# Peptides against a protein of PDB entry 4QMF, part 1

Scores and structures below are computed, not measured.

Target 1, 175 residues: chain A of PDB entry 4QMF
Amino acid sequence: ESSFMTLFPKYRESYLKTIWNDVTRALDKHNIACVLDLVEGSMTVKTTRKTYDPAIILKARDLIKLLARSVPFPQAVKILQDDMACDVIKIGNFVTNKERFVKRRQRLVGPNGNTLKALELLTKCYILVQGNTVSAMGPFKGLKEVRRVVEDCMKNIHPIYHIKELMIKRELAKR
Structure headers, positions and changes below count from the first letter of each chain, unless a header shows other numbers.
Peptide ipSAE is a variant of ipSAE made for these designs: the mean of its two directions, with the distance scale d0 fixed at 1.0 Angstrom where the peptide's residues are scored. Compare it only between designs on the same protein; published cut-offs may not carry over.
The geometry check fails a fold that doesn't show the stated peptide or that is severely misdrawn somewhere.

## One batch from the design tools (peptide; made by RFdiffusion4, then SolubleMPNN)

Design b1_p8_1_s1 (from b1_p8_1, 4 letters changed)
Fold by OpenDDE base, seed 4:
Structure b1_p8_1_s1 (fold): chain B 175 residues (1-175), chain A 8 residues (1-8)
Amino acid sequence: as target 1 above (175 residues)
Amino acid sequence: MEEVYVYL
């Protein structure tokens, strides 16, 4: 039997409590058991004797990981689909200075979220910037591109340069 | 303390 646990921050508790029945119902279709521990502040997923796909537990692990990082349930649950992958990019350790961190994180979002929206469209990913992480969901190719742009942004490479590169690559691939 | 056990 396989199990995975993730901790969540206290500010997620109310939301996770609200949606936990929907999490359960989604995982039950795959015979994956789940537990929400409000005392520890953890989510657990487990295989059961009725789990028919051994790989689904890895997707269930990714589901609770996304939920812990503020991804909404209607988006996070798509991770259970075979064609859907995810990544949780830690951004908090690239910069020691808090003001520089905030400034670089804001560059990833851009004015009115336009930079982030452009990156989502070009990579075919969902992207959520929250706290010290960026959560992304989509095709593996797109996720690789998102990780590069996000990490380079924290390394002081402005996302606009990568967006221009991705636009050019997209136009070349239509020919 | 609500432990939400969902054993289905």
Scores: peptide ipSAE 0.027, ipTM 0.707, DockQ to the pose 0.013
Fold by OpenDDE base, seed 2:
Structure b1_p8_1_s1 (fold): chain B 175 residues (1-175), chain A 8 residues (1-8)
Amino acid sequence: as target 1 above (175 residues)
Amino acid sequence: MEEVYVYL
C-alpha cells in the first residue's frame, strides 16, 4: 500500500480542520484514506485495498501538498481531475537578502495583482504566491511557463519581459 | 525542506 505525508505550517491548522471532512469525502470517491494529525502538524494520504487506480495516490499527494501551501480546497481539489497538473515552486532560496526577496516576490504579483493575473490568463494556470512558495495548477505547458517566469523573477528578470513574450506567442498561435 | 514521506 502507498502512503504520502506532508507537513503544514501552524497558521494552516484552523483552515485544514474546517475543510478536512470535504477532503475526506473527495478522497473517499477514489477509495483513498486520509489522516489529519494536529499534534505533528501533518496530512497523510493512503491507498486502500479498494483503490482501483494506483496513480490517484500521486494526485492525493499533490492535493495535500497544495493545501499545505495555502491553496484553498475548492481550487486544490481540482488536482484530482486527470487533465489538471500542479507545481509548487520554492522561491525562498534564490535570494539571501530579505528585502531583495520581498521586492522580487512583489514584482511577480505586481500593482493590484495585475502581473500575476496576466500570467494566469496567458498560461491558463491558477497561481498562488504565498510565503516562500508559488503554487500553480493547470496544463503541463502552462506550468512550465509559470516555473520559468517565477524562477527568472527571483533571478532578477522582470516578469513583464516574459508577459510580453507570452502575449506575442499567443497572437501567433491564433493565426 | 517539507519532506513528503513515501511509505511503500
Scores: peptide ipSAE 0.036, ipTM 0.681, DockQ to the pose 0.018; fails the geometry check
Fold by OpenDDE base, seed 5:
Structure b1_p8_1_s1 (fold): chain B 175 residues (1-175), chain A 8 residues (1-8)
Amino acid sequence: as target 1 above (175 residues)
Amino acid sequence: MEEVYVYL
């Protein structure tokens, strides 16, 4: 039998309590058991004797990981679909200086979130910038592009450069 | 953020 656990930060507790019945109902369709521990601050998912597809536990693992990283339930639950993948990109370790970190992270979002929205549209991904991570959901090709742009931004390559490159590649692929 | 993977 397979089991996965993830810890969540205390500020997520109230939200996770509110949506946990919806998490349970979504996983019950696949015969995956789940537990919310409010004392430890953990979420657990487990296969059962009735789990038909043993691979669905990996998607259940990804669901609780996304929820711990502030992805809303109506978006995170899409990970249970076969065509949907995710990535959680750690960005906190690229720079030691806090001001430099905040400045580079803000470049990913851009004015009014427009830079992030352009990247989402070009990659066909959902993208959430939260704390020391970027969570992304979408096709594997799009996720690979998102990871490159996010990591390069933390390495001081401006996202606008990659957005322009992705726009050119998209126009060339239509011809 | 610790992910604990238990393969049983």
Scores: peptide ipSAE 0.037, ipTM 0.710, DockQ to the pose 0.017
Fold by OpenDDE base, seed 1:
Structure b1_p8_1_s1 (fold): chain B 175 residues (1-175), chain A 8 residues (1-8)
Amino acid sequence: as target 1 above (175 residues)
Amino acid sequence: MEEVYVYL
């Protein structure tokens, strides 16, 4: 039997308590068991003797990983769909200076979130910038593009450069 | 720590 556990930050506890019955109901359709430990601050997913598809446990792992990184349940639960992939990009280790980190992270969002929204539209991904991670959900091609833009932004390459490149590539692919 | 633990 396979089991996966992820820790979540304390600020996430109240939300996870509120939606846990919906998590349980979503995983029960696949005969995946789940446990929320409020003392440890963990989520666990497990195969059961009734789990028919062994691959669904990997999607359940990705679900709890997304939930721990502040992705809302109505978005995170889409990971259980076969065509949906995700990525959780660690951004906290690219710079030691906190102000430089905050400035580079803010470039991903941009004025009024417009940079992030442009990247979401061009890559066909959902993207959430939270804390020391960027969570993304979408097609594998789009996720690869998101990871490149996010990591390069943390390496001081401005996201607008990649957005312009993605726009040009999109217009060329329509011709 | 952002580790997913696999128990087999």
Scores: peptide ipSAE 0.034, ipTM 0.683, DockQ to the pose 0.018

Design b1_p8_1_s2 (from b1_p8_1, 4 letters changed)
Fold by OpenDDE base, seed 2:
Structure b1_p8_1_s2 (fold): chain B 175 residues (1-175), chain A 8 residues (1-8)
Amino acid sequence: as target 1 above (175 residues)
Amino acid sequence: MKEEYVYL
């Protein structure tokens, strides 16, 4: 029997309580059991005797991980699809200075979110910048590109460099 | 990151 638990921050509790019936219904299709513990502030997923695909528990683990990182349920539930991967990139440890951290994190978003939107379009990923993490969902190739851009941005390489490179690569691949 | 517990 396989079980995964993730802790969530207190500010997420109200939302998780609201969508938990939808989480349960989505996981029930795969015979994965789930528990929301409001006292501990945890989500748990478990295989059952009726779980047919043992690999689905890893996707259920990734679902609760995404939900804990503020990904909305209608987006996070797509992780249960076979072709969908995710990544949760920790950005909080790249910079000790809080102001420098905030400035570098804001560069990922850009003016009016245009930098982030460009990166999402080029990588075919969903990307959420929240707190000390960037959550991404999409094809494995796109996720690898997102991680590179995100980590390099926190290392003071401006995202515009990688966006220009990805644009050129996309234009060349259409020929 | 808040702890991930794997129960096997």
Scores: peptide ipSAE 0.028, ipTM 0.672, DockQ to the pose 0.018
Fold by OpenDDE base, seed 5:
Structure b1_p8_1_s2 (fold): chain B 175 residues (1-175), chain A 8 residues (1-8)
Amino acid sequence: as target 1 above (175 residues)
Amino acid sequence: MKEEYVYL
């Protein structure tokens, strides 16, 4: 038997309660059991005797992880697909100064979200910047590129540098 | 809040 638990922040409780029946229905297709504990503020996923693929529990773990980090259910549930991977990049520890942290985090988003949208298109990833984490979903190659850009941005390398590099690499790969 | 992932 394999199980995974994740804690979620109190501000997610109302949303998680609202979508939990949809989480249950999605995991039931794989014979994965799940529990939402509103007292502890936790989500748990477990294998059952009827779980056909034992590796699906790792995807169920990643699902509850993404949901805890504010990824919407219609996007997070795509992690159960075989071709979909995810990453949760901790950004809160790169800078001690709060104003510098906020400024660098805002550079990832850019004006009207245009920087983030450009990075999503180039990497073929979904990307959510929330709190002290960046959640990403997509192909492993794209996730590796996202992690580099995100971490470098928190190290004061502007995302536009990597966006230009990714654009050049994409045009060269079409030839 | 520390995200603890418990592997059991």
Scores: peptide ipSAE 0.031, ipTM 0.670, DockQ to the pose 0.020
Fold by OpenDDE base, seed 1:
Structure b1_p8_1_s2 (fold): chain B 175 residues (1-175), chain A 8 residues (1-8)
Amino acid sequence: as target 1 above (175 residues)
Amino acid sequence: MKEEYVYL
């Protein structure tokens, strides 16, 4: 039997309680059991004797991982689709200075979220910047591009440079 | 902290 657990921050508890019946219903279609522990602050997913697809448990793991990182349920549940991949990029360890961290994280978002929106459009990914992580969902190629831009931003390479590069590559690929 | 536990 396969089981995966993820911890979630206290500020996520109220939301997770509200949507947990929808999580259960989505996973029941695949015969995956799930548990929300409010004392520990954890979510668990488990295979059952009725689980026929062994790969779906990995997608269920990714679902609870995304939910713990503030991805809303209507977006996170798309991970159960075969064509959908995700990544949870840890950004908190690239910079020890809190102010430098906040400044670099803000560059990913940009003014009015425009930098992030441009990156989402170019990579065909959903991207959520929250706390010490960036959550992304989309095609594997797009996720690889997102990870590069996010990590390089935390290494002081400005996202606008990569956005311009991605735009040029996209126009060249149409020829 | 984010911890992932794998039980086989």
Scores: peptide ipSAE 0.033, ipTM 0.675, DockQ to the pose 0.018
Fold by OpenDDE base, seed 4:
Structure b1_p8_1_s2 (fold): chain B 175 residues (1-175), chain A 8 residues (1-8)
Amino acid sequence: as target 1 above (175 residues)
Amino acid sequence: MKEEYVYL
């Protein structure tokens, strides 16, 4: 039997408690057991003797990872679909200076979130910028593009450069 | 503290 555990930050506890019955119901359809430990601040997923698809445990692992990183349940649960992949991009280690980190992270979001929304549309991904991570969900190709833009943004390459490149590639692919 | 063990 396979199991995966993830820790979550204290500020997620109230939300995770609220949605845990929905997590349980979603995983139960796949015969995946789950545990929310409010003392440790952990989520665990486990295969059972009734788990039919052994690969679903990896998706359940990704579900709890997304939930720990502030992805809302109605979005995170889509990871259980076969066509959905995810990535949790660590951004906290690219820059030592806190002000520079905040400034580069804000460039990824842009004014009124418009930069992030453009990137979501172009990559066909959901993208959540939270704390020291960017969580993304979507097709594998789109996730690869998101990771490149996010990491390059933290390396001081403006997201608008990649957005222009993605726009051009999209227009060329329609012909 | 309520540990909700949901063993299904």
Scores: peptide ipSAE 0.024, ipTM 0.685, DockQ to the pose 0.013

Design b1_p8_1_s3 (from b1_p8_1, 4 letters changed)
Fold by OpenDDE base, seed 3:
Structure b1_p8_1_s3 (fold): chain B 175 residues (1-175), chain A 8 residues (1-8)
Amino acid sequence: as target 1 above (175 residues)
Amino acid sequence: MPEEYVYL
């Protein structure tokens, strides 16, 4: 039997309590047990003797990881689909200067979220910028592109450069 | 980070 645990920030507690019955119901369909520990501030997923697909526990691990990083349940639960992958990109360690970190993180979002929306459309990914992480969900190719743009942005390569490149590649692929 | 426990 396999078990995975993830810690969540205190500010997620109220939300996780609200949706935990929906998490339980979604995982019960796969005979995956789950526990929300409010004292430790953890989520746990476990295989049971009735778990038929052993690979689903890895999807359940990814579900609780996404939920811990502020992804809403209606989006995060899509990770249980076979065709859906995810990535949680740590961005907090690329720069020590807080103001520089905030400026670079804001470049990923852009004016009115337009930079982020353009990146989501071009990569066919869902993308959430929250705190010290960027959570992404989508096809493996799109996730690889998102990770490159996000990490390069934190390394002072402006996202607009990669967005322009992705637009050109998309236009060339239609010919 | 996720922690893994395996029970045989």
Scores: peptide ipSAE 0.065, ipTM 0.735, DockQ to the pose 0.014
Fold by OpenDDE base, seed 1:
Structure b1_p8_1_s3 (fold): chain B 175 residues (1-175), chain A 8 residues (1-8)
Amino acid sequence: as target 1 above (175 residues)
Amino acid sequence: MPEEYVYL
């Protein structure tokens, strides 16, 4: 039997309590058991004797990981679909200066979220910038592109450069 | 950072 546990930050507790019955219902369809521990601040998923597909536990692991990183349940639950992948990109360790970190993180979002929206459209991914992580969901190709743009942004390469490159590549692929 | 644990 396989089990995965993830810790979540305290500010996430109220939301996780609210949606936990929906998490349980979604995982029950796959005979995956789940536990929310409010004292430890953890979520656990585990296979049961009735779990038929052993691969679904890895998707359940990814579900709780996404939920811990502030992804809303209606989006995070899509990870249980076979064609959906995810990535949780740690961005907090690229710079020591807090102000520089905030400025570089804000470049990913851009004015009115327009930079982030452009990146989402070009990569066909959902992208959430929250705290010290960027959570992404979508096709593997798109996730690879998102990770490159996010990490390079934290290395002081402006996202607009990559967005322009992705736009050109998209137009060339239509011809 | 949230930690991920694997139990087998």
Scores: peptide ipSAE 0.052, ipTM 0.731, DockQ to the pose 0.018
Fold by OpenDDE base, seed 4:
Structure b1_p8_1_s3 (fold): chain B 175 residues (1-175), chain A 8 residues (1-8)
Amino acid sequence: as target 1 above (175 residues)
Amino acid sequence: MPEEYVYL
């Protein structure tokens, strides 16, 4: 039997309490048990004797990881679908200077979120920039592209250059 | 509220 645990930050507690019955119901369909520990500030998922798909526990692991990183439940629960993958990109360690970090992180979002929206559309991913992580959900190809753009942005390569490249690639693929 | 929610 397999289990996975993730810690969540205190500011997520109220939200996680609110949606935990929905998490349980979603995982029950797969016979995956789950635990929300408010003392430790953890979420756990476990296989049971009734778990019929051994691979679903990995998706349940990813679900709690996404929830811990501020992804809303209606989006995060889509990870249980076979065609859906995710990535949690750590961005906090690319830059030591806080102001530079904030500036580079803001470039991913752009004015009115337009840069992020363009990246989501081009990669067919959901993308959430929160704190020291970027959470993404979508096809593996799209996730690979998101990770590249996000990491390069933290390395001072402006996302607009990658967006232009992705636009060109998309137009070429339509022929 | 309970400190832990367990669902099996």
Scores: peptide ipSAE 0.053, ipTM 0.742, DockQ to the pose 0.013
Fold by OpenDDE base, seed 5:
Structure b1_p8_1_s3 (fold): chain B 175 residues (1-175), chain A 8 residues (1-8)
Amino acid sequence: as target 1 above (175 residues)
Amino acid sequence: MPEEYVYL
């Protein structure tokens, strides 16, 4: 039997309580058991004797990981699809200075979220910037591109540079 | 920070 647990921050508790019946119903279709522990502040997923595909537990692990990082349920539940992958990129450790961290994180979003929206469109990914992590969902190739742009942004390479490169590469691939 | 635990 395989089991995965993730801790979630206290500010997510109310939301997770609200959607937990929807999580349970989505996982029941795959015979994956799940538990929300409000005392510990954890989510757990487990295989059962009725689990047909043992690999689906890895998707269930990814679901609870995304939910813990503020991804909304209607987006996070798409991880259960075979063609969908995810990544949770830790950004909090690239710089010690808080103001520098906030400034670099804000560059990923850009004015009115336009930089992030451009990156989502070019990579065919969903991207959420929250706290000390960036959560992404999409095709593996797109996720690799997102990770590079996010990490380079935290290393002081402006996202606009990579967006321009991705645009050029896309136009060249159409020819 | 939230942590992930794996049991196999």
Scores: peptide ipSAE 0.061, ipTM 0.737, DockQ to the pose 0.019

Design b1_p8_1_s4 (from b1_p8_1, 3 letters changed)
Fold by OpenDDE base, seed 3:
Structure b1_p8_1_s4 (fold): chain B 175 residues (1-175), chain A 8 residues (1-8)
Amino acid sequence: as target 1 above (175 residues)
Amino acid sequence: VEEKYVYL
């Protein structure tokens, strides 16, 4: 038997309570058991004797990880699809200065979220910037591009530079 | 976010 546990921050508790029946129903289709512990503030997923695909437990692990990082359930549940990958990029440790951190994180979002939307379109990924992490879901190639842009943004390389590069590469690939 | 793995 295999199990994974993920801690979640207190501010997610109310939301996780409201969607936990939907999480249970989605995992039951794969014979994966799940537990929401409100005292510890944890989510657990477990294989059962009826689990047919042993790889689905890794997808279930990724589901609870995404949910802990504020990804909405209707988006996070797509991780159970075979063609869907995810990444949770820690951004909090790149800069010690709080104001510099906030400014660099805001560059990733851009005016009216336009920088983030452009990055999502170019990489074919869903991207959520929340707190000290960026959660992404999509094809492996797109996730690699997202991680590069996000980490470089925290290293003071402006996202617009990478967006321009991705636009040029996309245009060249259509020829 | 802390993760724990248990294999049995």
Scores: peptide ipSAE 0.055, ipTM 0.690, DockQ to the pose 0.016
Fold by OpenDDE base, seed 4:
Structure b1_p8_1_s4 (fold): chain B 175 residues (1-175), chain A 8 residues (1-8)
Amino acid sequence: as target 1 above (175 residues)
Amino acid sequence: VEEKYVYL
């Protein structure tokens, strides 16, 4: 049997405790067991003898990973759907200077979140910028584009250039 | 966030 564990930061504890019964209920449909350890600050998912689909444990792993990275449960639980993929993009290691990091991370969001919203629409992804990670959920093709834009932004390529490229590609695909 | 895999 397979088990996955993820650690979560202390500031997520209250939220995770609140939604854990909903997590349990969602995973029970797939015969995946789960444990919330508030002392360690961990979430665990594991297969059971009744787990029918062996691949669902990987989705359960992704669920707890998304939850640990501040994705809300109503969004994160969609990862259990077969057509839904996710990515957790680590952005904290691209830049050593904290001010430069914050500035580049803010470019992903843009004024009033408009840059992020444009990227979500163009990629058909949900995107959450939080701390040292960007969490994304959506189709695999869209996730690849999100990762490229996010990483390039941290490498000082402004997201607007990729957004323009994605807009052009989308217009060409409508013909 | 650290992930661990255990096969049981």
Scores: peptide ipSAE 0.050, ipTM 0.695, DockQ to the pose 0.017
Fold by OpenDDE base, seed 2:
Structure b1_p8_1_s4 (fold): chain B 175 residues (1-175), chain A 8 residues (1-8)
Amino acid sequence: as target 1 above (175 residues)
Amino acid sequence: VEEKYVYL
Protein backbone atom coordinates (compact mmCIF):
# COMPACT_ATOMS: atom_id res chain seq x y z
CA GLU B 1 0.00 0.00 0.00
CA SER B 2 1.17 3.53 -0.83
CA SER B 3 0.82 6.46 1.57
CA PHE B 4 1.70 10.15 1.27
CA MET B 5 1.69 12.76 4.04
CA THR B 6 2.03 16.54 3.88
CA LEU B 7 2.32 19.08 6.69
CA PHE B 8 0.21 22.25 6.59
CA PRO B 9 0.70 25.62 8.33
CA LYS B 10 -1.42 26.39 11.42
CA TYR B 11 -3.35 29.21 9.70
CA ARG B 12 -4.79 26.60 7.26
CA GLU B 13 -6.27 24.31 9.95
CA SER B 14 -9.74 25.90 10.23
CA TYR B 15 -10.29 25.81 6.46
CA LEU B 16 -9.04 22.22 6.08
CA LYS B 17 -11.31 21.06 8.90
CA THR B 18 -14.28 22.74 7.15
CA ILE B 19 -13.71 21.07 3.75
CA TRP B 20 -12.37 17.66 4.91
CA ASN B 21 -15.70 15.86 4.35
CA ASP B 22 -15.62 17.09 0.73
CA VAL B 23 -12.02 15.83 0.38
CA THR B 24 -13.08 12.43 1.77
CA ARG B 25 -16.05 12.21 -0.64
CA ALA B 26 -13.88 13.11 -3.64
CA LEU B 27 -11.22 10.50 -2.76
CA ASP B 28 -13.81 7.79 -1.87
CA LYS B 29 -14.82 7.73 -5.56
CA HIS B 30 -11.31 6.36 -6.22
CA ASN B 31 -11.14 4.17 -3.08
CA ILE B 32 -8.39 6.39 -1.62
CA ALA B 33 -8.43 6.74 2.16
CA CYS B 34 -7.51 10.05 3.79
CA VAL B 35 -6.74 11.33 7.30
CA LEU B 36 -6.59 14.85 8.72
CA ASP B 37 -4.38 15.04 11.83
CA LEU B 38 -4.99 18.32 13.66
CA VAL B 39 -2.44 17.54 16.40
CA GLU B 40 0.48 16.97 14.02
CA GLY B 41 -0.94 19.41 11.44
CA SER B 42 -0.82 16.82 8.62
CA MET B 43 -2.92 15.37 5.79
CA THR B 44 -2.44 11.76 4.69
CA VAL B 45 -3.71 9.85 1.63
CA LYS B 46 -3.51 6.04 1.29
CA THR B 47 -4.31 3.37 -1.25
CA THR B 48 -6.74 0.65 -0.18
CA ARG B 49 -7.33 -2.93 -1.34
CA LYS B 50 -10.15 -1.48 -3.49
CA THR B 51 -7.97 1.13 -5.26
CA TYR B 52 -8.19 0.17 -8.93
CA ASP B 53 -5.92 2.76 -10.57
CA PRO B 54 -2.48 2.84 -8.87
CA ALA B 55 -1.72 6.25 -10.45
CA ILE B 56 -4.59 8.01 -8.62
CA ILE B 57 -2.58 7.99 -5.36
CA LEU B 58 -0.09 10.41 -6.98
CA LYS B 59 -2.99 12.76 -7.82
CA ALA B 60 -4.25 12.42 -4.24
CA ARG B 61 -0.73 13.38 -3.05
CA ASP B 62 -0.89 16.45 -5.30
CA LEU B 63 -4.37 17.32 -3.95
CA ILE B 64 -3.21 17.50 -0.32
CA LYS B 65 -0.07 19.41 -1.40
CA LEU B 66 -2.23 22.05 -3.16
CA LEU B 67 -4.59 22.30 -0.16
CA ALA B 68 -1.62 22.81 2.19
CA ARG B 69 -0.52 25.75 -0.05
CA SER B 70 -3.86 27.61 0.26
CA VAL B 71 -5.46 26.46 -3.03
CA PRO B 72 -9.27 26.39 -2.50
CA PHE B 73 -10.88 22.92 -2.57
CA PRO B 74 -13.12 23.56 -5.65
CA GLN B 75 -9.97 24.32 -7.65
CA ALA B 76 -7.60 21.81 -6.00
CA VAL B 77 -9.99 18.83 -6.53
CA LYS B 78 -9.64 19.30 -10.31
CA ILE B 79 -6.17 17.69 -9.94
CA LEU B 80 -7.96 14.31 -9.82
CA GLN B 81 -8.85 14.77 -13.52
CA ASP B 82 -6.52 12.95 -15.94
CA ASP B 83 -5.76 16.02 -18.09
CA MET B 84 -4.87 18.24 -15.09
CA ALA B 85 -1.34 18.66 -13.72
CA CYS B 86 0.05 20.92 -10.99
CA ASP B 87 3.24 22.57 -9.78
CA VAL B 88 4.14 24.13 -6.41
CA ILE B 89 6.99 26.56 -6.99
CA LYS B 90 9.01 27.56 -3.92
CA ILE B 91 9.91 31.26 -4.23
CA GLY B 92 11.10 32.05 -0.69
CA ASN B 93 14.76 31.05 -1.22
CA PHE B 94 15.61 33.21 -4.29
CA VAL B 95 16.36 36.35 -2.24
CA THR B 96 17.46 36.88 1.37
CA ASN B 97 16.21 40.46 1.68
CA LYS B 98 12.54 40.47 2.75
CA GLU B 99 11.70 43.80 1.09
CA ARG B 100 13.24 42.63 -2.21
CA PHE B 101 11.28 39.34 -1.92
CA VAL B 102 7.97 41.18 -1.37
CA LYS B 103 8.69 43.57 -4.28
CA ARG B 104 9.52 40.71 -6.71
CA ARG B 105 6.50 38.64 -5.57
CA GLN B 106 4.24 41.68 -6.11
CA ARG B 107 5.53 41.95 -9.73
CA LEU B 108 3.98 38.51 -10.43
CA VAL B 109 0.59 39.85 -9.37
CA GLY B 110 0.94 43.35 -10.85
CA PRO B 111 -1.49 46.28 -10.62
CA ASN B 112 -4.99 45.00 -9.79
CA GLY B 113 -3.78 41.42 -10.46
CA ASN B 114 -3.52 42.18 -14.21
CA THR B 115 -0.07 40.59 -14.65
CA LEU B 116 -1.19 37.35 -13.01
CA LYS B 117 -4.46 37.32 -15.00
CA ALA B 118 -2.55 37.78 -18.27
CA LEU B 119 -0.19 34.92 -17.35
CA GLU B 120 -3.14 32.63 -16.44
CA LEU B 121 -4.87 33.33 -19.77
CA LEU B 122 -1.72 32.87 -21.88
CA THR B 123 -0.68 29.60 -20.18
CA LYS B 124 -4.23 28.24 -19.64
CA CYS B 125 -3.30 27.72 -15.96
CA TYR B 126 -4.78 28.59 -12.62
CA ILE B 127 -2.10 30.43 -10.58
CA LEU B 128 -2.11 31.28 -6.87
CA VAL B 129 0.64 33.44 -5.37
CA GLN B 130 0.61 32.81 -1.60
CA GLY B 131 3.33 33.22 1.02
CA ASN B 132 6.57 31.54 -0.09
CA THR B 133 5.01 29.50 -2.93
CA VAL B 134 3.26 29.84 -6.26
CA SER B 135 0.77 27.04 -6.93
CA ALA B 136 -0.23 26.38 -10.55
CA MET B 137 -2.70 23.96 -12.17
CA GLY B 138 -3.12 23.27 -15.89
CA PRO B 139 -1.57 21.53 -18.91
CA PHE B 140 2.11 20.48 -18.67
CA LYS B 141 3.16 22.98 -21.39
CA GLY B 142 1.48 25.85 -19.54
CA LEU B 143 3.00 24.78 -16.20
CA LYS B 144 6.50 24.82 -17.74
CA GLU B 145 5.89 28.39 -18.92
CA VAL B 146 4.53 29.46 -15.50
CA ARG B 147 7.58 28.03 -13.68
CA ARG B 148 9.93 29.90 -16.04
CA VAL B 149 8.14 33.24 -15.53
CA VAL B 150 7.91 32.79 -11.74
CA GLU B 151 11.55 31.78 -11.24
CA ASP B 152 12.81 34.51 -13.60
CA CYS B 153 10.71 37.10 -11.74
CA MET B 154 12.40 36.07 -8.48
CA LYS B 155 15.73 36.39 -10.37
CA ASN B 156 14.78 40.03 -11.24
CA ILE B 157 13.48 39.43 -14.81
CA HIS B 158 10.21 41.36 -15.01
CA PRO B 159 7.14 39.20 -15.97
CA ILE B 160 6.11 41.72 -18.66
CA TYR B 161 8.97 40.45 -20.85
CA HIS B 162 7.65 36.88 -20.78
CA ILE B 163 4.03 38.04 -21.22
CA LYS B 164 5.03 39.86 -24.42
CA GLU B 165 6.82 36.72 -25.69
CA LEU B 166 3.83 34.50 -24.83
CA MET B 167 1.47 36.91 -26.64
CA ILE B 168 3.64 36.75 -29.79
CA LYS B 169 3.80 32.94 -29.62
CA ARG B 170 0.00 32.76 -29.25
CA GLU B 171 -0.59 34.94 -32.31
CA LEU B 172 1.86 32.86 -34.36
CA ALA B 173 0.09 29.62 -33.32
CA LYS B 174 -3.25 30.93 -34.70
CA ARG B 175 -1.79 31.12 -38.24
CA VAL A 1 6.04 22.28 3.99
CA GLU A 2 7.62 18.85 4.36
CA GLU A 3 6.31 15.90 2.39
CA LYS A 4 6.92 12.42 3.76
CA TYR A 5 6.46 9.38 1.58
CA VAL A 6 5.80 6.04 3.23
CA TYR A 7 5.36 2.85 1.27
CA LEU A 8 3.66 0.18 3.46
Scores: peptide ipSAE 0.048, ipTM 0.684, DockQ to the pose 0.017
Fold by OpenDDE base, seed 5:
Structure b1_p8_1_s4 (fold): chain B 175 residues (1-175), chain A 8 residues (1-8)
Amino acid sequence: as target 1 above (175 residues)
Amino acid sequence: VEEKYVYL
């Protein structure tokens, strides 16, 4: 049997308590057990003797990972679908200077979130910029593009450059 | 956020 545990930050506790019955119900459909530990601040998922598909535990692992990183349940639960993948991109270690970190992270979002929205549309991904991570959900090809843009942004390559390239590539692929 | 994986 397989088990996965993820720690979550204290500020997520109230939200996770509120939605945990919905998490349980979603995982019960696959005979995956789950536990919310409020003392440790952890989420655990486990296979059971009734788990039919052994691969679903990996998706359950990804679900609790997304929830720990502030992805809302109605979006995070889509990871249980076969065609959905996710990525949690750590951005906190690219820059030691806090002001430079905040400035580069803000470039991913852009004015009124327009840069992020353009990237989501071009990659067919959901993207959440929160704290020291960027969480993304979508097709594997789109996730690879998101990771490149996010990491390059933290390396001081402006996202608008990649957005322009993705737009051109999309128009060329329609011909 | 720390992740621990146990395969049994």
Scores: peptide ipSAE 0.056, ipTM 0.691, DockQ to the pose 0.017

